Peptides against a protein of PDB entry 2N1D. Designs and how they scored, part 158

Target 1, 169 residues: chain A of PDB entry 2N1D
Amino acid sequence: EVKVKIPEELKPWLVDDWDLITRQKQLFYLPAKKNVDSILEDYANYKKSRGNTDNKEYAVNEVVAGIKEYFNVMLGTQLLYKFERPQYAEILADHPDAPMSQVYGAPHLLRLFVRIGAMLAYTPLDEKSLALLLNYLHDFLKYLAKNSATLFSASDYEVAPPEYHRKAV

## One batch from the design tools (peptide; made by RFdiffusion4, then SolubleMPNN)

Design b1_p28_6_s4 (from b1_p28_6, 10 letters changed)
Fold by OpenDDE base, seed 3:
Structure b1_p28_6_s4 (fold): chain B 169 residues (1-169), chain A 28 residues (1-28)
Amino acid sequence: as target 1 above (169 residues)
Amino acid sequence: DEEEKKKNEELIKTWKELLAKLKELLAS
């Protein structure tokens, strides 16, 4: 199994996110005020402002592109709690061709990194390539932790209406 | 640097392979 270490600063948020959805029956407001695309763009710009070499900058761009694509592929099938599935179905019906990275935000992006380790285990990678990827993923997670105060907030959730509860499993 | 360029190429290769396999897995 490939282990992706979540920063200690973000672990409490994962618990809060789970509690808001599963116990309090709330939903993350969609479309997100700050979507995954914008978060990744901010990260890329942040790295560029640090004075990286051209090669390092190009590598960051590839990491961002990879995370975005990975998120878009996995969101619907791997990152949603059961209670969120009706909401996702509505999003698909209204915006069938929209990438989910333009709809969802930081909480769901963070969930990706909880699951990505197991998914990486399904794909054979040499040790050197895996280590390189993990270093970049951990660097991004460090960025999320640094900006957690602005990226993660319970105020981005709202109580689901009774009509929604009837649709939810 | 040439070493940095090589690492970057390895990263690109890794991502492409991972994404291809992931899509295949989820499509099955």
Scores: peptide ipSAE 0.093, ipTM 0.657, DockQ to the pose 0.760
Fold by OpenDDE base, seed 1:
Parts: structure tokens; sequence; C-alpha cells
Structure b1_p28_6_s4 (fold): chain B 169 residues (1-169), chain A 28 residues (1-28)
């Protein structure tokens, strides 16, 4: 398995996220106030503001595009806890044409990076190529850590109603 | 500059390959 290092600043949040949903039976409020598309856009702009060359800017855009696509593919089948599945079904019904990157936010995006290591193990890459990709992924994770105060909050969750609990059994 | 170009091209190739394989895996 390929190891994707999660910043220490974000590890406690992963525990809180799990606890809020699985133990406290809460749901992340959807659609997200700040969705994945917005987060990725902010990251791209952040990188561009640091005086990068045209080539570097192009690379960042490709990374952003890839993360977005990866998230949209993985969200429904790989990133949700059991308790969140009815909510996802409702989202699909209400927003059938919207990519999930426009609906979900930072917590679910972070979960993607918890899973990506195992997925990378299925893709044979040479050491140099893998290192290059990991460098960019880690760079993005560092960005999430720097902005964690605004991206991750328990206040973005709410207690699920009784009727939801019946559907989640 | 040329080395950086090559690095970026390698990144793009690697990333696209990853996404393609991921889609295949999830489709099965």
Amino acid sequence: as target 1 above (169 residues)
Amino acid sequence: DEEEKKKNEELIKTWKELLAKLKELLAS
C-alpha cells in the first residue's frame, strides 16, 4: 500500500467526523456551504498567486482537475459511512445532474485522501512518477491543514431526524 | 526550465493514467 501522509493537524478531524456521523448520528449539511469545487478553485488561485510559471500553473490545474474527477467517481461508493447512504440517495434525487464536487465539502474531500493510498496500490507506477504525484497531493493536503479552521467544523453537521434513522437501518 | 517541463508532463501522464485505471476498477 502506498502511504499518503495526512497532516497531523487534520488527523483529529477525521476522528471527529467519524464520531459525529457514526456515534452521534449527525449528517453533514448538504449542499455544502463551501463545496469541493470551491475549495479546489481556491487552492489553484493560491498557487497562482505565489508567482508560479506558466508550466507550474498548468500542472496545478491538472492536479485540481484530477482531484475533482477522482472525488466525483469515489464519493458515492467509497467515501460514505453507512449512515450517510440515505442522504446520498436523496441528493441524487434532488440533484441528478450535479457532480458531487458541487454538493459535498471539505470533510468528504479529506476522506478521499485517506483512501487514495490503497487505490494507488492498484496502479503500477514507477517510483519517480509516484513521488511526483505524492508531492502534489501532499502539497494540497498542507493547504487544507493551513485552512482547517474555516474548512472543518462540527457546526456544519446536524442531528438527523427520526424518519432518517429508520431509513438508515 | 526544460527539466521542469518534463516533470510536469510526467505528472500529467501519471495522473491521467491513475484516473483511467480507477474508473476501470470501479466499473467492474
Scores: peptide ipSAE 0.109, ipTM 0.669, DockQ to the pose 0.728
Fold by OpenDDE base, seed 4:
Structure b1_p28_6_s4 (fold): chain B 169 residues (1-169), chain A 28 residues (1-28)
Amino acid sequence: as target 1 above (169 residues)
Amino acid sequence: DEEEKKKNEELIKTWKELLAKLKELLAS
């Protein structure tokens, strides 16, 4: 397994996220007020504002595009807790063609990086390519950590109604 | 900067390979 280091600042949030949903039976409010698309856009703009060359700007765009696509592929099958599955089904029914990066937000995006290490083990990447990818992933995670106060909040969750509990058996 | 260009090309290649493999794994 390939180790993707989660910043220490974000580890407590992963626990809180799990607790809010699994133990407190809350749901992240959807559609997210700040979705994954907007977070990635902000990151790209942040990197570009640092005075990057044209080549560096191009690379950032590719990283953003890659994370977005990876998230959209993984969200429904790999990133949701059991309690969240009925909510996801409702989203698909109402918006079947909408990418999940336009619906979900920072907490679910962070979950992606918990799983990506194991997924990288299935890909035949050479050492140099793997190191390059990890560097960009860690750079993005560092950005999330710096902006954690605005990206992660328990106020973005709400208590699931009683009828939802019956669906989430 | 040719060195930077090379790194960017390698990054794009890596992402494409990763995503392709990921989709394949999830589809199977």
Scores: peptide ipSAE 0.130, ipTM 0.711, DockQ to the pose 0.694
Fold by OpenDDE base, seed 2:
Formats: structure tokens, C-alpha cells, sequence
Structure b1_p28_6_s4 (fold): chain B 169 residues (1-169), chain A 28 residues (1-28)
């Protein structure tokens, strides 16, 4: 199994995220005030501003594009708790032409990295390619950790109304 | 830098392979 190391600073947030939704029956406010697209763009700009070479900048853009696509593929089927399913259905109806990276935010993006390790195990990647990818993923996670105070907040969640509970399984 | 360029190409290849496999798994 391929292990993607989640920064220790972010692990408590994963627990809080789970608790807010599954125990407290809250929902992340959608569309996100800071969506995945924006987070990835900020990351890319951050890396660019550090005086990287053209090739390094290109690599960052590819990582961003890859994470975005990976998120958009995985969100609906792999990253949602059961309680979030009705909300997702509503989002699909209200935003049929928008990728989920434009709707969801940092908490759901972080959940992606909890699952990516297992997905990498299903792909026959050589050691060199895997190491390269992991380095970029860890670099991005480090960025998330550095900006965790602004990206992750319980105030981005709200109590689901009673009528929502009837729809939730 | 040729070495960095090759690494970027390898990264792109890795992403493509991963995404292709991921989509396959989710479709099944």
C-alpha cells in the first residue's frame, strides 16, 4: 500500500470534519466560499512567486490539473459521507454544468488525500514516478497545513434543517 | 533543464495513468 502522509496539523481537522457532519448533523456550506479551484490556483501562484524555473512552474500546473481532475472524479462517489448525499444531489441539480471543484472546498479536498494512497496502489506505477508524484502531493499538503487556519473552519458548516434529515439515509 | 523536463513528462504520464485507472475503477 502506498502511504500518503497527512500532516499532523491536519489530522485533527479530519476528525472535526467527520464529527460536524456525522454526529452534529451539519453540512458544509455550498457553494464553498473558497472552492477547490481557488485553493489550487492560490497554490500554483504561491509556487510561482517563489522564483521557480519555467519547468518547475509547468510541473506545478500539471499537479494542480491532476488534483483537480482527481477530485472531480472522486467527489461524488468516494468522498462524501452518507449524510451529505442529499446535498450533493441538490448541487447536481442546481449546478449541472459546474465541476465539483468549483462547488466544494478545502475539507472535501483534504478527504481526497486520505483516499489517494489506496488508489495509487491500483495503478502500476514505477518507483520513480510514484516518488515524484508523492513529493508533489506532500508539497501541496504542506501548503494546506500552512494555510489551515484560513482554509478549515467549523464556521463553514451549518446545521441541516429538519426537512433535510428526512431525506438523509 | 533537460532532466527537469523529463521529470515533468514522467509526472504527466503518471497522472494520466492514475486518472485512467481511477475512472475505470469507478465505472465498474
Amino acid sequence: as target 1 above (169 residues)
Amino acid sequence: DEEEKKKNEELIKTWKELLAKLKELLAS
Scores: peptide ipSAE 0.105, ipTM 0.697, DockQ to the pose 0.625

Design b1_p28_7_s1 (from b1_p28_7, 11 letters changed)
Fold by OpenDDE base, seed 4:
Structure b1_p28_7_s1 (fold): chain B 169 residues (1-169), chain A 28 residues (1-28)
Amino acid sequence: as target 1 above (169 residues)
Amino acid sequence: SEEYKKLIETIKLTLEKLKELLEKEREE
């Protein structure tokens, strides 16, 4: 089994995120004030500033690109709660050509890492290749944990309007 | 570097497989 370990600092947020959406019937404000593209860019710049300007710098760029693609592919079908589906449909209608990494933010990005492990289990990758990928994914998660105070906030959510509840049956 | 090449290969393979799995879900 492929397990992506979520930092302990971020686990409580996953619960809060779920509660805000499912129980409190709130929605993450879209488009995100800080979208996934921006978060990944900040991470890449952070890694470059740490002195890894050689081959490791180029590797980070590819990891960022990969995470972005993972997110864009999985967001609509794998990362949304049922209550969020009408909102997603509206986003698609209004911005059909925009990648979701430019619309959604940190909470949904974190959800990716909860689901990605199961998907990786179906890949034909050998153990060494999988370990390499996991190392980079875990490094990114550590970055999210270090910056959790600025990336995750309940204030980024708002109560859905009454008409929205009729759509989210 | 060899590590870089291996990383690129890994990412590509996982993405292709992921897309394949999600396409199957859309067809159902």
Scores: peptide ipSAE 0.173, ipTM 0.729, DockQ to the pose 0.688
Fold by OpenDDE base, seed 3:
Structure b1_p28_7_s1 (fold): chain B 169 residues (1-169), chain A 28 residues (1-28)
Amino acid sequence: as target 1 above (169 residues)
Amino acid sequence: SEEYKKLIETIKLTLEKLKELLEKEREE
């Protein structure tokens, strides 16, 4: 299996995220105050501000687009805990045409990188291509770690109402 | 550059494969 290394700074958050939802029965507030689209946009702008060449800027844009698409494809079926499924259903009903990258935020985006390694293992990638992709993914994760104080907060979660608990069985 | 072209191709390839895998899972 292809291993995507999660920065040590973000590993505790994965545990906290799981605890908030599965054990404390809280939900991430949706729509996110800072959605996946905005996070990726900020990353792209950050990379461009560091004096990259035109080709490198273009590559960053493609990486951002790729991450966004991965997220939108995997969110509903691969990234949600069982307790979050009713919330997701409500989001789909209220916003049927909106990509989930416009609804969800940093915690769910981070979950993507826990799962993406297994998916890469099933693709016929050559060694050089895989290494290059991993480098960009790790670079993005490093960006998330650098901005973790503003991107990840328990205050972005709220206690689910009693009627929600009855749906989440 | 050739390197960045390869990156783009890699992203597209993995995305297509992912969609295929998820579709198969849904049909099981």
Scores: peptide ipSAE 0.156, ipTM 0.718, DockQ to the pose 0.681
Fold by OpenDDE base, seed 2:
Structure b1_p28_7_s1 (fold): chain B 169 residues (1-169), chain A 28 residues (1-28)
Amino acid sequence: as target 1 above (169 residues)
Amino acid sequence: SEEYKKLIETIKLTLEKLKELLEKEREE
């Protein structure tokens, strides 16, 4: 398996996220106050502000675009806990043409990086290409870690209503 | 740069492969 290293600062959040959803039966408030698109845009702007060359800037943009696409492709089938499936169905009904990167936020984006490594293991990537990609992914994760206090909060979750529980079972 | 080009190719390749894998999973 291709190992995508999650910063130690973010590992506790993954546990909290899982606990909030699976054990406490809460749901992340949707649409997210700060969606994946916005987070990625902020990252790109952050990288640009650090004086990168044009080539590096464009590379960052493409990485951002890639992460966005990865998220949009994987969210519904790979990143949701069972309890979240009815919510996802409602989102699809209410926003049929909207990419999920415009709906979901940081917690679900972080889940992507837990799963993406296994997916990359099945890709015919040479060692150099894989290393390059991983470097950018890790760089983004470091950004998430630096901004974790603002991006990840239990207050973004709410207790699911009883009606929802009947659908989720 | 060559690095940039290689990165783009890598992203495209992984995306296509990812889609393929997900479709395969859905069919199973």
Scores: peptide ipSAE 0.153, ipTM 0.726, DockQ to the pose 0.667
Fold by OpenDDE base, seed 5:
Order: sequence, then structure tokens, then C-alpha cells
Structure b1_p28_7_s1 (fold): chain B 169 residues (1-169), chain A 28 residues (1-28)
Amino acid sequence: as target 1 above (169 residues)
Amino acid sequence: SEEYKKLIETIKLTLEKLKELLEKEREE
């Protein structure tokens, strides 16, 4: 397994996220006020404002596109807690053609980086290419950490209604 | 499972494209 290092600033949030969902039986408000697409766009624009060369800018765009695709493919099967499955089913029914990167937000995006290492182990990337990719992923995680105060908040969660509890068996 | 296989293949394709572009950047 490929190890993706998560910034220390974000590790407590992973615990809080888990607690809100599994122990407190809350749900992240959907659709997200700040969705994954918007977060990735802000990151790309942030990198552009730092005066990157055209080549580096293009690389960032591809990394963003890759993260988006990874998220959209993995969200339903890899990133959800059991309690969140009925909510996901409802989203699919209401928005069958919408990518999940337009629906979900920062907490679920962060969960991707907990799971992505195992997926990278199945890719044919050589050591140098893998290291380069990891550098970009870690750079993005650093961006999330710097903006954690605005991206991660318990106020984005709400208590699931009684009707939902009956579905989450 | 077939579902898991499809997931891995999708990730591989995306990463292959990324790899190609990043390698070109390093060579320039």
C-alpha cells in the first residue's frame, strides 16, 4: 500500500467527521454549499496566482482533474459510512446524471486521501512517477489544511430525521 | 468483483494520462 501522509491539522477533523456521522447520527448537508468542484477550482486558481510556469499550471490542472475523477468513482463504494448510504441512494435517485463532486464537499473529499493509497498500489506507476504524484497530492492536502477553518465545520452537519433512521438499518 | 475491477481501470487510465504529462514536464 502507498502511504499518503495527511497533515496533522486535518487528522482531528477525520475523528470529528467520524463521530458526527457514526456516533451522533448526523448527516452532512447536501448538496454541499462548497462542493468538491469548487474546492478544486479554488486550489487551481490559488496555484495560478502563485506565479507558476505554464507547464506547472498545466500539471496542476491534470492533478485536479484526476482528483475529481477519483472522487467521483470512489465516493459511492469506498468513502461512505454505512449510516450515509440511504442519503447517497436518495441523491442518486434525484440526480442520476450529476457527478458526486458537484454534490459532496470537503469532509468526503478528505476521506478520499485516506483510501487513495490502496488504489495507487494497483497502478503501473514507477517509483519516480509515484513520488511526483504524491508531491502534488500532498500539496493539495496542505492547501486543505491552510483553509481548514472555512472548509470544515460541524455546522455543515445536521441531525438525521427519525424517518431516516428507519432506512439506515 | 467486476465493480472493483472497473474502479481500478478508471483510476489507471487517469493516472496514465497524468504520468505522461508530468514526465514531459520533467524532461523540459
Scores: peptide ipSAE 0.108, ipTM 0.661, DockQ to the pose 0.102

Design b1_p28_7_s2 (from b1_p28_7, 15 letters changed)
Fold by OpenDDE base, seed 5:
Structure b1_p28_7_s2 (fold): chain B 169 residues (1-169), chain A 28 residues (1-28)
Amino acid sequence: as target 1 above (169 residues)
Amino acid sequence: SELYKELIETWKTLLEKLKQLLAELAAQ
């Protein structure tokens, strides 16, 4: 499979995220205060402000669009822990037409990059194209790492109410 | 330029294939 390296600064957060949900039985507050759409938009604007060439700017926009679409497709089936399933079902019922990139935030977006490598393993991309894509994905991950103090916080989680536990069996 | 174009087209194709596959699995 294709290996997407997660920055060392973000690896502890993946563990904390897992612990908050699976062990402490908490839920990420939805809708997110800063959703995936806004994070991707901020990244794109950040790259544009750095004085990129036209080709690089175009590539960034397409990469951002691709990440967004992959997130929206994979969130419900690939990125959620078992304990989060009832919450997801409630979101779908209340907001059936809303893309999940407008509901979820940085923690779930980071989970995508743990899984995306396996999806890229079956691509018909040549070595050069794959390397280019990986460079952009790693660049985005570095951006997340640089902004981790504002994007990732345990205060964005809350203890699930008793009635939720009954549905999460 | 040609490399970026090829990458983008392949990327879009992969997304569509992924969406179709997941839809098919959900229908089973």
Scores: peptide ipSAE 0.053, ipTM 0.614, DockQ to the pose 0.486
Fold by OpenDDE base, seed 1:
Structure b1_p28_7_s2 (fold): chain B 169 residues (1-169), chain A 28 residues (1-28)
Amino acid sequence: as target 1 above (169 residues)
Amino acid sequence: SELYKELIETWKTLLEKLKQLLAELAAQ
């Protein structure tokens, strides 16, 4: 398994996220006020503003595009807790043509990086290429950590109504 | 430059592999 290191600053949030949903029976408010698309766009702009060369700018764009696509592919089947399944079904009904990167936000995006390491192990990678990819992923995670105060908040969750509990079995 | 090209190709390959794996799992 490929190890994607989560910054220490974000590890407590993963616990809080799990607790809010699994124990406190809350749901992340959807659509997110700041969705995955906007987070990735902000990151790309942040990197470009630091005076990157043309090649570096292109590399950032490809990394962002890849993260977005991975998120959209994995969200429904890999990144949701059982309690969130009814909410996801409702989102699909309300937004059938929208990519989930336009609906979900930072907490679910962070969950991607908990799972992505195992997925990367399914493809043979040379050491140099793997190291380079991991460097980009870790760079993005550092960006999330730097902006954690604005991206991760328990106030973005709300208590699920009683009728929802009957669906979440 | 060579490492850059390898990164792009690797990233695309991984994405395709992921899609294929998830499709197979969904078919079960």
Scores: peptide ipSAE 0.059, ipTM 0.579, DockQ to the pose 0.595
Fold by OpenDDE base, seed 2:
Structure b1_p28_7_s2 (fold): chain B 169 residues (1-169), chain A 28 residues (1-28)
Amino acid sequence: as target 1 above (169 residues)
Amino acid sequence: SELYKELIETWKTLLEKLKQLLAELAAQ
């Protein structure tokens, strides 16, 4: 197993996210006001603004692209709580061609990093390459932590309507 | 495992590009 360390600042949010959905029966508002694509773009621009070489900028782009791909593949099967599945089905029906990175936001993106470590274990990377990748992933997580006040909020959730509960049963 | 074959291949490709770029940067 590959250990991806979640910043301590974000761990309480994971608990709150779980509580909002599982216990309070709320749903994250979709489409997200700040979707995963936008978050990743902001991160890339943030790194570029630091005035480094073109190679470094493109390297960040590759990291962003990788995170996006992982998210889009794993969201539907690995990152959703049971209560969220009817909502996901509705999203697929309404936006069949849209990648989930354009629909979902920061909370679900953060869930990816809880699970990504196990997936990286299946990638045949040497120790040096893995360490390098982890460095970039941790750098991104630090970015999320730095911007946590704007990216993670209970106000982005809403109480599920009564008819939704029937679907979730 | 089988469900993520495409993901793994995509990730490998991206990582190879990343490694190449980083190597070029290190050579400067």
Scores: peptide ipSAE 0.122, ipTM 0.725, DockQ to the pose 0.037
Fold by OpenDDE base, seed 3:
Structure b1_p28_7_s2 (fold): chain B 169 residues (1-169), chain A 28 residues (1-28)
Amino acid sequence: as target 1 above (169 residues)
Amino acid sequence: SELYKELIETWKTLLEKLKQLLAELAAQ
C-alpha cells in the first residue's frame, strides 16, 4: 500500500463526516454548493498564480485531471457509506451522464485520499515518479487544509427524512 | 523535464488500469 498522509488538520473532519452520516443519519446536500470540479480548478489557479514553471504548471493540470478522474470512477463504489447509497442511486437516476465531480463536494473528495493510496499500489511506479506524485497529492491536501473553514462545514449536511430511512435498510 | 513527462504518462496508465479493474469487478 502507498501511504498518503492526511494533514492533521483534516483528520478531525473525517471523523465528523463519518459521525454526521453514520450516527446522526444526515446526508450531504446535493448538488454541492462547491463541487469537486470547482475545488480542483481553484487549486490549479492557485498554483498558477504562484509563478510555477511551465513544466510544473502542466504537471499540476495533469494531476488535477487525474484526481478528478479517480474521484469520478471511485465515488460510487469506494467512497460512500452504506447510508449514502440510496442518495447516490437517486442522483445517478436523475443525472446518469453527469460526472460525480460536478455533484459532490469537499467531504467526499477528502475521502478519496483515504482510499487512493491503496489504489495506487495496484500499478507499479518507480520511486521517483511515486515520490513526485505523492508530493503533488500532499500539496493538494495542504491546500484543502488551508481552506478547510470554507470547504468543510456541518451546515452542508441535513437530516434525512423518514422516507429515506426506509430506503436505506 | 523528463521526470514530469514520465509522471504524466504513468498517471494516465494508472487511471486506465484502474478503470479496467473496476469494470471487470462490476461485470462479475
Scores: peptide ipSAE 0.057, ipTM 0.583, DockQ to the pose 0.555

Design b1_p28_7_s3 (from b1_p28_7, 14 letters changed)
Fold by OpenDDE base, seed 1:
Structure b1_p28_7_s3 (fold): chain B 169 residues (1-169), chain A 28 residues (1-28)
Amino acid sequence: as target 1 above (169 residues)
Amino acid sequence: SEEYKQLIQTWRETLEKLKKLLEEQRKE
């Protein structure tokens, strides 16, 4: 397994996110006010404004595109808690033509990086290539940490209604 | 530039492998 280090600043949020959903039986409000697409776009623009070379800019775009694709592929089967599954089914019915990166937000995006390490282990990678990829993933995580005050908030969650509890049993 | 080419190649390879794995999982 390849270990992706989560910034210490974001680890408490992962616990809070889990607690809100699993213990407090709340749901993240969907569609997100700040979806994954916009977060990735902001990151890309942030990197481009730092005076990167053409090659570095191209690399950032590829990283962003890759993260988006990973998220869209993994969200439904890998990133949701059991309590969130009925909500996901409703989202698929309400937004059948929209990628999940346009619906979900920062909390679920952060969950991706908890799982992505195991996924990377399935592909044989040389040490240098793996190190380079990890550097970019960690760079993005640092960006999330720097903007954590605006990206992660318990106010984005709400108590699930009684009828939802019946579906989630 | 060679380093960034390697990054792109690595990233695409991992994505393709993931898609195959998840596709197989959904068929089970």
Scores: peptide ipSAE 0.153, ipTM 0.744, DockQ to the pose 0.668
Fold by OpenDDE base, seed 2:
Structure b1_p28_7_s3 (fold): chain B 169 residues (1-169), chain A 28 residues (1-28)
Amino acid sequence: as target 1 above (169 residues)
Amino acid sequence: SEEYKQLIQTWRETLEKLKKLLEEQRKE
């Protein structure tokens, strides 16, 4: 398994996110005010503004594209808690052609990095490529941690209505 | 650089493999 280290600043949020949904029966407000696409774009622009070389800029763009694709592939089957499944089904019905990176936000994006390490282990990576990829993943996580005050908030969640509880096993 | 090109290629390959695995899982 490939180990992706989550910044200590973000670990409490993962617990809060889980608690809000699983224990308090709340749902993240969708569509997100700031979706995954926007977060990734902000990160890419942030990296480019710091005077990176052409090669570094190219790498950032590709890593961002990869994270987005991983998120879109994994969200529905790997990143949702059981309580969120009816909400996801509704989103699919209302927005069948929209990638989930345009619907979901920072909390679900952070969940990706809890699981992505195991997913990367399915195919062998050479040591150098793995190191570079991990460096960018960790760099992105540092960016999330730095902006955590604006990206993660319990106020982005709301109590699910009673009718939702009936269809949420 | 060649190193970054190789990184991107490996990244895309792992993603493709993941897509295949997850697609198979979704069919179950």
Scores: peptide ipSAE 0.132, ipTM 0.732, DockQ to the pose 0.613
Fold by OpenDDE base, seed 5:
Structure b1_p28_7_s3 (fold): chain B 169 residues (1-169), chain A 28 residues (1-28)
Amino acid sequence: as target 1 above (169 residues)
Amino acid sequence: SEEYKQLIQTWRETLEKLKKLLEEQRKE
């Protein structure tokens, strides 16, 4: 199996995220103030501003596009806790044509990288290609860690109303 | 699932494009 290493700085957040949802019965506020599309765009712009060549710029764009695609495919079935399912259903009803990368934010994006390794195992990649991909994924995760104070906050969650609890049973 | 098959195909295409760009860069 392909292993994607999560920066140590972000591991505590994964625990906090889980606790907020599962134990404290809170929900991430949707639509996100800063959605996945915006985060990926900021990353791409950050890389471009670092003096990269044109080829590196285009390569980053492809990586971003890939991350976005994975997120949009996996969010509903792989990245949500049970308690979040009613919220997701409501989002689908209210925004049937919107990609989830425009609705969800950093916490759910980070969850992707916990699961993406298993998905990559289904792709017949040679060793060099896999190493290249992992380098970009880890670079992105490093960016998330660097900006974690801005991207991850418990204040982005809210207590679910009583009527929601009945739906989540 | 069919959904995952589509995902894998998309990712493969993305990776191929990425590899091509980087290979071209090395040749310059």
Scores: peptide ipSAE 0.115, ipTM 0.670, DockQ to the pose 0.058
Fold by OpenDDE base, seed 4:
Structure b1_p28_7_s3 (fold): chain B 169 residues (1-169), chain A 28 residues (1-28)
Amino acid sequence: as target 1 above (169 residues)
Amino acid sequence: SEEYKQLIQTWRETLEKLKKLLEEQRKE
């Protein structure tokens, strides 16, 4: 298995996210106030502002595009807890053509990096290419950790109404 | 740069394989 290291600063949040949804029966407010697209855009701008070469700038853009695509592909089937499935179904019904990166936010994006390692194991890559990809993924995770105070908050969740509980059973 | 080319190739190949695997899983 390919190991993607999650920064220590973000590990407690993964536990809190799981607890809010599964134990406290809350839902992340959708559409997100700050969606995945905006987070990735901010990261790209942050990297560009540090005076990188043109080649590095293009590389960052490709990393952002790749993460976005991974998220959109994996969200519905790999990143949701059981309790969140009715909410996802409603989103699909209301916005059938909208990419999920425009709907969901930081917590679900972070879940991607918990699962992406296993997915990469199914993709035969040479060691050098894999190491390069992992370095960029870890760099993005460091950015999330640095901005965790603004990206992750329990206030972005709300208690699901009784009607939702009936649908989730 | 060579590093940039390798990154692009890695991403594209990985994404294509992932999409294929997940699509096949959904059809099952």
Scores: peptide ipSAE 0.114, ipTM 0.714, DockQ to the pose 0.707

